# Ledger of designs, part 99: peptides against a protein of PDB entry 4ASU

Target 1, 270 residues: chain A of PDB entry 4ASU
Amino acid sequence: ATLKDITRRLKSIKNIQKITKSMKMVAAAKYARAERELKPARVYGVGSLALYEKADIKTPEDKKKHLIIGVSSDRGLCGAIHSSVAKQMKSEAANLAAAGKEVKIIGVGDKIRSILHRTHSDQFLVTFKEVGRRPPTFGDASVIALELLNSGYEFDEGSIIFNRFRSVISYKTEEKPIFSLDTISSAESMSIYDDIDADVLRNYQEYSLANIIYYSLKESTTSEQSARMTAMDNASKNASEMIDKLTLTFNRTRQAVITKELIEIISGAA
Target 2, 83 residues: chain B of PDB entry 4ASU
Amino acid sequence: FTFASPTQVFFNSANVRQVDVPTQTGAFGILAAHVPTLQVLRPGLVVVHAEDGTTSKYFVSSGSVTVNADSSVQLLAEEAVTL

## One batch from the design tools (peptide; made by RFdiffusion4, then SolubleMPNN)

Design b2_p14_5_s4 (from b2_p14_5, 6 letters changed)
Fold by OpenDDE base, seed 3:
Structure b2_p14_5_s4 (fold): chain B 270 residues (1-270), chain C 83 residues (1-83), chain A 14 residues (1-14)
Amino acid sequence: as target 1 above (270 residues)
Amino acid sequence: as target 2 above (83 residues)
Amino acid sequence: ELEEALKKFRELLA
């Protein structure tokens, strides 16, 4: 490689390193905020799931309509965040199909659609875009919940798949159940709640869905920002190592060029 | 007893004596060993009576309340403020 | 040049 080529490459990598460092800082700031906001959201979300856990709601096997909600975002450069969710969605969809279930998919974030478009396009009901630019709000979750409930797809049971935040260096893709109003109303385990007005239960279910979606968004956001921060840090380190290597190569090449030029001068070779 | 909004936690698995909640069908008090129920909150006053006799008041906009068979209670408000 | 930079960027992130 010529000195010019090495210089060009050095410049390019240095520019990339600047970008990755900047992105790391942005991700770090967003992560810090997301983690703070996740604390109450987790209590809130876990609270919303308590009924389903305690009541042990079961869907009859004869019920065939299943909904999968994948939660991610529109933004890349965050490691395996999107692929992890998509992988679990694919696995779940395949298992359900093998069991004779009808599967429909909702994608929260455009990246889910981008990954699954080729193989699962016919199963998508809707994809929510513009996710990840701003921290998710309960209003956002409510919009998604409302859209789902108004979609006309009368699912019996569903699953919401998202990345649960563990630590700055770890997340886990998890699945939580969602149930239709009819499934909840007909569940034998809900008999202890029999004095519930139908309108109340409907409204309760709407809140429950919004709550779970909100929780999943907060977990996903925190996981994503953490993963992005890590990814950008790794990229910056890799760039640094490459810069060091290229700098050494540059110096060696420069010395060789100088030596060659000197020899040419001394030898009279113009 | 858990009482939270999306952005704030007021009680997390706490033991309380009584919780008064405003529901769409009317306000009711949740006592120890209350029968399992699901309710939806209307905008109004939540009053938490602690075991030590302390009473805390909150205004909630909407939400849900769950009383489980194991006496656990989840009060989840969309918005809530301490009064 | 931009394409090459993007390629290198992807490689760094891989």
Scores: peptide ipSAE 0.029, ipTM 0.882, DockQ to the pose 0.013
Fold by OpenDDE base, seed 5:
Structure b2_p14_5_s4 (fold): chain B 270 residues (1-270), chain C 83 residues (1-83), chain A 14 residues (1-14)
Amino acid sequence: as target 1 above (270 residues)
Amino acid sequence: as target 2 above (83 residues)
Amino acid sequence: ELEEALKKFRELLA
């Protein structure tokens, strides 16, 4: 490589490093906010799931329609955040299919569609785009819940798959159950909750769905921002190492050029 | 007893004496060992009676309330403010 | 511009 080529590459990498450092700072700020907002959201979301855990709602084996909701975002450069969710979605879909279930998929965030479109395009009901630019709100979750409920797909049981935040350096892809109104209303374990008005139960279920989606979005966002911060930090470090290597190469090449020029001068050949 | 909104936690697995909630079917008081029920909140006043005799008042917009067989209660409001 | 730069960066790190 010529000195000019090395210089151009150095300049390019330095510029990229500035970008990755900036992105790291932005991700850090978003992470701090997300982590703060996750605390109440987790209590809220876990509280919403308490019924399903305590009632031990079971879907009859003869029920075959299963909905998978994958939760991520539209934004890249966040490590394995999207691929982790997609991997678990694929695994779950395969397991359900092997069990003779019909599987439909909803993607929250465009990245899931991007990963799964070739292999699972026929199973997708809808993909929600424009996720991840702003912190998710309960309103956003409600919109998603409403669209799901209005999709016309009469699922019996479902799974929402998302990254649960563990720490700045760790997340875990998890699955939580979602149930249709019919499944809840027909569940034997719900008999202890007798005399519930059908309209009340419907409305309750709508809130439940919105609640779990909101919770999943908050967990996902916190995990994503943390992962992005780490990814950008790693990228910045890698860029730094590359700059150091190229600088050494530049210095060596420069010395070689000088030596060559000196030889040409001494030999009278230039 | 857990009482939370998406953005704020008021009670987290706390022991309380009584909680009065506004529901679409009517306001009711949740006491110890209340029968299991599911209700939807209407806009209104929530009153929490603590074991120490203190009373706290909240305004809620909408949401859900769950009373489980194990006496656990989840009051989940879309919006809530301390009054 | 940022997307292009990031694409180039990925190519450089590959």
Scores: peptide ipSAE 0.023, ipTM 0.880, DockQ to the pose 0.014
Fold by OpenDDE base, seed 4:
Structure b2_p14_5_s4 (fold): chain B 270 residues (1-270), chain C 83 residues (1-83), chain A 14 residues (1-14)
Amino acid sequence: as target 1 above (270 residues)
Amino acid sequence: as target 2 above (83 residues)
Amino acid sequence: ELEEALKKFRELLA
């Protein structure tokens, strides 16, 4: 490689490093906010899931319609965040199909669709785009919940799959259940909840769905920003190492060129 | 007793004497060992009576309240403020 | 140049 080539490559990698460093800082800021906002969101979301855990709601085996909601975002460069969710979705879909269930998929974030479209296009109901630019709000979750409920797909049971935040260096892809109104209303374990008006239960379920979606979005966002921060840090380090290597190569090549020029001068070949 | 909004936690697995909640079907008081129920909140006042006799008031918007068989209560408001 | 930079960027992130 000529000195010119090495110089061009160095310039390119240095520019990339600047970008990755900048992205790291942005991700760090977003992570800090997301983590702060996740604390109450987790209490809120876990509280919403408490009924399902305590009531041990079971879907009858004869019920065949299952909805999978994958939660991620539109934004890349965050390691295995999207692929982890997609992998879990694929696994769940395959297991459900093997059990004779009908599976439909909702993607929250365009990356889910990008990964699964080729293999699962026929199972997608809707993909929510424009996720990840701003921190998710309860309003956003409500919109998603409403759209889901209005989709016309009458699922019996569902799974919401998202990355739960553990720490800045760790997340875990998890699944939480969602249930249809009919499933909840018909569950034997719900018999202890007396005098529940049908309209009340419907509204309750709508809130529950929105709550769970909101929770999942907050977990996902926190996980994503943390992962992006890590990814950008790694990229910056890799760029730094490459810069060092190329700089060494540049110096060696420059020395060789100088030596050659000196030899040519001394030999009178010029 | 858990009382939270999406952005704020007021009570997290706390023991309380009574919680008065505004529901779409009317206001009711949740006592210890209240029968299991599911309700939807209407905008109004929530009053939490602590075991020590202290009373806290909150304004809530919409949301849900769950009373479970194990006496656990989840009050989840879309918006809530301390009054 | 931009495409090449993007390619390299992706490689660095891989």
Scores: peptide ipSAE 0.024, ipTM 0.888, DockQ to the pose 0.013
Fold by OpenDDE base, seed 2:
Structure b2_p14_5_s4 (fold): chain B 270 residues (1-270), chain C 83 residues (1-83), chain A 14 residues (1-14)
Amino acid sequence: as target 1 above (270 residues)
Amino acid sequence: as target 2 above (83 residues)
Amino acid sequence: ELEEALKKFRELLA
């Protein structure tokens, strides 16, 4: 490689490093906010799931319609955030199909559709776009919940799959259950709640769905920003190493060129 | 007893004496060992009676309340403010 | 030049 080629490459990598460093800082700021907002959201969301854990709601085997909701975002450059969710969605879909269940999919964030469209296009009901530009609100979750409830797909049970935040360096893809109103109403374990009005139960389930979606969005967002921060940090480090290597190569090449020129001058071959 | 909104936690697995909640069917008090129930909140006043005798008041917009068989309670309001 | 830069960017992120 000529000195010019090496110089050009150095300049390019240095520019990329500036971009990755800037992106890291942006991700860090978004992460800090997301983590703060996740604290109450987690208590809220876990509280909403408490009923299902305590009541041990079971779906009858004769019920065949299953809904999978995958939660991620529209934005890339965040490591395995999207692929992790998609992988678990695929696994769950395959397991359910093997069990004779009908599976439909909802994607929260365009990246889910991007990954699964080719293999699971016929199973998609809807994809929610414009996810990830701003922090998710309860209003956003409510919109998603309402759209699902109004979709006309009468699922019996479902699964919401999202990345749960563990730490700045760790997330885990998890699955939480979603139950239809009919499933909850017919569950034997709900007999202790027999005094509940049907309208009350319907409204309760609407809140429950919105709550779980909101929780999943907050976990996903925090995980995503953390992962992006890590990815940008790694990219910056990789760029730094490459710059060092190229700088050494440049210096060696420069010395060789100078030596060659000196030899040519001394030998009269110039 | 857990009481939270999407953006704020007021109580997290706390022991309380009584919680008064506004529901669509009316206000009722949740005492220790209350029978399991599910209710939907209406806009109104939540009153938490602590074991030490302290009373705290909150205004809630909407949401849900769950009383489980194990006496755990989840009060989840869409919006809530301390009064 | 932009395409090459994008390619390099992707490589760094891999």
Scores: peptide ipSAE 0.014, ipTM 0.862, DockQ to the pose 0.013

Design b2_p14_6_s1 (from b2_p14_6, 4 letters changed)
Fold by OpenDDE base, seed 3:
Structure b2_p14_6_s1 (fold): chain B 270 residues (1-270), chain C 83 residues (1-83), chain A 14 residues (1-14)
Amino acid sequence: as target 1 above (270 residues)
Amino acid sequence: as target 2 above (83 residues)
Amino acid sequence: SEVLERFREALAAL
């Protein structure tokens, strides 16, 4: 490589390092906000899931329509955040298909679609885009819930797959159940609940779905920002190491060029 | 008893004496050992009666309330403010 | 150059 080539590469990597450092700071700020907003969202979301856990709602085995909701975002450069969700979605879809279930997929965030498009395009119902630019709101979750309920796909049971935040250095891909109105209304375990009006139950389920989606979005966002911060830190370190290596190469190459030029001058071959 | 909105937690697994909630079918009081039920909130006043005799009031917009067989209660409002 | 542009795009999207 010429000195010019090395210099150009050094400049490029230094610019990348500046960008990755800036992205790290942005991700850190977004992470701090997301973590604060996750605290109440987790209480709220776990509260919404309490019914399903306590009632032990089961879907009859003869029910065949299953919905998988994958939650991520549109934004890259966050390590294995998207691939982790997609991997679990693929595994779940394969297991359900092997069990003779009909599987449909919803992607929250364009990255899910980008990963699964070639292998699962026919199973996708809808993909929600423009996820991750701003912190998710309950309104955003409500829109997703409403779109799902109005999609015309009458699923029996579903699962929502998302990254649960553990710490700044750790997330876990998890699955939570989603039940249709019909499944809840027909569940024997629901018999312990007092006579519930059908309209009340419908409205309750709409809120429940929105609540769970909101919770998943908040967990996903916090996980994503923490992972991005880590990824950008690693990228910055890798860039630093590469700069050091290239700087050494530059110095060696410069010395070699000077030596060659001196030899050419001395030999009269210039 | 858990009472939360998407953005704020008011009670988290707390023991309370009574919670009065505004539902679409009417306002009702949740006492100890209340029968399991599901309800949807209408805009209105929530009143929490603590075991120490203190009473707190909240305005809620919409949401749900769940009373479980284990006497756990989840009051989940879309928006809630202390009064 | 392509890598740099991807990072810039990602930054602009943040």
Scores: peptide ipSAE 0.019, ipTM 0.881, DockQ to the pose 0.017
Fold by OpenDDE base, seed 5:
Structure b2_p14_6_s1 (fold): chain B 270 residues (1-270), chain C 83 residues (1-83), chain A 14 residues (1-14)
Amino acid sequence: as target 1 above (270 residues)
Amino acid sequence: as target 2 above (83 residues)
Amino acid sequence: SEVLERFREALAAL
């Protein structure tokens, strides 16, 4: 490589390092907010799931329609955030298919579709785009919930797959159940709740779905921002190491050029 | 007893004497060992009676309330404010 | 985002 080529590469990598450092700071600010907002959201979301855990709602084996909701975002540069969700979605879809279930997929965030479209295009119902630019709100979750309920796909049960936040350096892809109104209303374990009006139960289920989606979005967002912060930090460090290596190469190459020029001058004067 | 909105937690697995909730079918009081039920909240007043005799009031917009067989209660409001 | 576009441009220039 010529001195000019090395200089050009150095300039490019230095620019990338500036960008990655800036992105790290932005991700850090978003992470701090997301983590703060996750605390109440987790209590709220876990509270909503308490019924399903306590009532032990079971879907009959003869029921075959299963909905998988993958929660991620549109935004890249966050390590394995999208691929982890997609991997679990693929695994779940394969297991359900092997059990003779019909599987449909909903993607929250365009990155899920980007990963799964080639292999699972026939199973996709809808992909929600424009996810991840702003912090998710309960309103956003309600819109998603409403769209799902109005999709025309009559599922019996489903699963929502998302990254649960553990720490700034750790997340875990998890699954939570979703149930159709018919599955909830027909569940034997719900008999202890018998005096429930059908309209009340419908509205309750709508809230429950919105609540779990909201919770999953908050977990996903916090995980994503932490992973992005880490990814940008790693990119910045890698850029720094490359700058150091190229700087050494530049210095060595410069000395070699000078030596060559001196030899040419001495040889031409002879 | 858990009482939360998406953005705020008021009670987290707390022991309370009674919770009065506004539901679509009417207001009802949740006492100790209340029968399991599911209800949807209407806009209105939530009153929490603590074991020490203190009473706290909240306005809620909408949401759900769950009373489980184990006497656990989840009051989940879309919006809630302390009064 | 403008930042992401600039990042992609910078990566393409490598």
Scores: peptide ipSAE 0.013, ipTM 0.869, DockQ to the pose 0.014
Fold by OpenDDE base, seed 1:
Order: structure tokens, then C-alpha cells, then sequence
Structure b2_p14_6_s1 (fold): chain B 270 residues (1-270), chain C 83 residues (1-83), chain A 14 residues (1-14)
């Protein structure tokens, strides 16, 4: 490689390092906020799931319509955040299809669609874009819930798949169940809940859906920012190592060029 | 007893004597060992009666309350403020 | 250059 080539490469890598360092700092700030906001959101979200866990709602085998909601974002450079969700979605979709279920997919965040479009395009109902720039709000979750409810797709059961935050270095892709109003209403285990008005149950289910979506968004966001921070740190370190290596190569190459020029001068071959 | 909004937790797995909630059908008190039920909240006053006799008041906008067979209660409000 | 542009785009989207 010529000195010019090495210099060009050094400049490029130094620029990347500046970008990755900046992104790391931004991700760190967003992570700190997300982690703080996740604490109440987790209590809230787990509370919303409590009924379904405790009631052990089961979907009859003759019911065939299954909805998969994958939760991630529009933004890249966050390690395996999107691929983990997509992998779980693929696995779930395949298992459900093998069981003779009809599977439809909702993507929260454009990255899910980007990964699954080629193989699952026909199964997508809708993709929500503009996810991940701002911290998700309950309003955002409500919009998603409303859109789902208004989609006209009459699912029997569903799964929401998202990355649950564990720590700054760990997340786990998880699935939580979503049930339709009909499934809840017909569940034998719900018989212990006395005097539930149909309108009350409908409103409850709609609110619960928004709650679960909100929870999933908060878990996903925290996981994503943490993963991005880690990814950008790794990228910055890798860039630093490459800069050091290239700098050594540059110095050696420069010395070789000088030596060659001196030899040419001394030999009279110039 | 768990009482939370999306942004704030007021009670997390606490033991309380009674919780008064505003529902669409009216305000009612949830006591220990209340029968399983679920309701949706209307805007109004939530009153939490602690075992020590302390009473806390909250205003909620909307939400849900669930009483489970295990006597656990989840009060989830879209918005809630301490009064 | 392509990698750098992707990073710039990602940064701008932050």
C-alpha cells in the first residue's frame, strides 16, 4: 500500500471513530433515561399481564388466527437487537404454521419489516415506522393498539415479541401472549370473575393491549440503547486498534520510502 | 396490591386494608379476599386504606382494576396523581 | 466510504 492509501484509510477510520464515540455518548444518555423510565413501566406492564397469567387463558385448538407483533425500532447499529426479535418471530411463525394456524405479523419499527419482508411479506398487516427516535409514550402505544383494533383482522390469539432488558450487557428476547376479546370471554377460567359486563371486558382488553404494547416498547428501547452503547464502544475500540496498526504501517512505509530514495540518490539511479 | 401508572408506581405488592376505586358502574371498596373481578376506571378518586390506618388519596384519569383469585389486586391508571 | 456514509446517516437519524 502506498503512503497515500494508508493516509486515506487512516482518515476514514478516524472519522468512523469520531462518529462511533459520539453515538456511544448519545446512546449512553438515552439508555440512562430509558432505564429510569423502565422501572415504573415494568411494574405497570407486568401488572397488565397478571390477569392473563393468573387466569391461564387458553385458546381452543379450532381457533386458527394468530397475530405476531414484533417490537424493535427503525434504527440500526445496535448489535443483534433486531435480528433477535426477527429470529424469534420466524420461529414462532413457523411453529404456528406447522400447527395449521394462520399467522399475521405486525412490525413495530421498520427494521422488522426490512429483515422479514423477503420471506414473510404476505403475512404483514402493518408496519409502524418512526419508532426509536424519541422515547415511546403511552400515547404511542395507544395509537398502535387502536390501529390493531381497527385493522379488521380478527385474531384469536397473539404474541408480542420484544427484547426484555436484563442489564447493560444483557437482554433476552421474550414473548407475551395477547388474547382477543372473544378468546377472553369464552375462556372457562374467566368464569371465576363475577359480573363482568361485556362492555367492561371490551374496554379492559383494549386498555390491556395498549398497556402491553407500552411495556414492550419500554423494554425494547432500554435494551436497544444499551446494545447500541455497547456496539458503539466496541466499534470505537476496534477503530482505535486499527488506527494504531495503520499508524505503525505508515511509519514503516515512510521509512522504507525514504531509504529507497536515499539509495537511489547514492547509486545515481535517479 | 399494586397501583401504578405508566410513569409512576404508587404501590408495589403492598398489603392494604381497602382500596376504593371509581368505576363506570360506581365507586366500590375492594377489601381483603374480595371476589375476583375486573373493572375499568372512570376519572375520579382512589382511596387507599393502609393496614396502619393511613389513608392516601389519588386522582386517576382512566384505567383498570383487577382482583384475582389469589386476592392480588392490580390497579392500573393511565394517569394518576397524589392528592 | 460506504461504511462511513452509513454511520453518518445513522448519526443524523439520532
Amino acid sequence: as target 1 above (270 residues)
Amino acid sequence: as target 2 above (83 residues)
Amino acid sequence: SEVLERFREALAAL
Scores: peptide ipSAE 0.021, ipTM 0.880, DockQ to the pose 0.017
Fold by OpenDDE base, seed 2:
Structure b2_p14_6_s1 (fold): chain B 270 residues (1-270), chain C 83 residues (1-83), chain A 14 residues (1-14)
Amino acid sequence: as target 1 above (270 residues)
Amino acid sequence: as target 2 above (83 residues)
Amino acid sequence: SEVLERFREALAAL
């Protein structure tokens, strides 16, 4: 490579490093906000899931319709955030299909569909786009919940798959159950709640779904921002190493050019 | 007893004497060892009676309340403010 | 590098 070529490459990588450093700072700011907003959201969401954990709601085996909701975003450059969710969705879909269940998929965020469109296109009911530009609100979760409930798809049970935030350096893809109104109302373990009006139970379930979706969005967002921050940090470090290597190559090439020119002068071949 | 909104936690696994909640069916008082139930909130006042005798008041909008067999309670309001 | 090209592609897709 000529000195000119090396210089051009150095300039390009230095520009990329500036971009990745800037993106790291933006991700860090979004992460700090997301983590702060996750604290109450986790208590709220875990509280909503408490019924399902305590009542041990079972879906009868004769019920075959299963909904998978994958939660991520539209935004890239966040490491394995999207692929981890998609991998878990594929595994769950395969297990359910092997058990003779009908599986339908909802993607929250366009990246889920981007990964699964070739292999699972026929199983998609809907994909929610425009996810990840702003922090998720309870209103956003309610819209998703209402769209699902009003879709006309009669599922028996479901799985919501998302990345749970552990720390700035760690997340875990997890699954939480979703139950239909019919499944909850018919569950033997719910017999201790027999005094509940059907309209009350319906409304309760609408809130429950919105609550779980909201929780999953908050966990996913926090995980995504932390992962993006890490990815941008790694990219910045990799760029730094490349700059160092190219700088050494530049210096060596420059010395070689000077040596060649001196030899040409001394030899009179110039 | 857990009481939270999407944006704020008021109680997290706390022991309380009594919680009065505004439900669609009317005023509902949750006491110790209350029977399991599910209710939906209407806009109104939540009153939490702590074991130490302290009473706290909150305004809530929509939401849900769950009383489980293990006496755990989850009060989840869409919006809630301290009064 | 392949890593940088993937990064550029991902940035362009944002």
Scores: peptide ipSAE 0.019, ipTM 0.874, DockQ to the pose 0.015

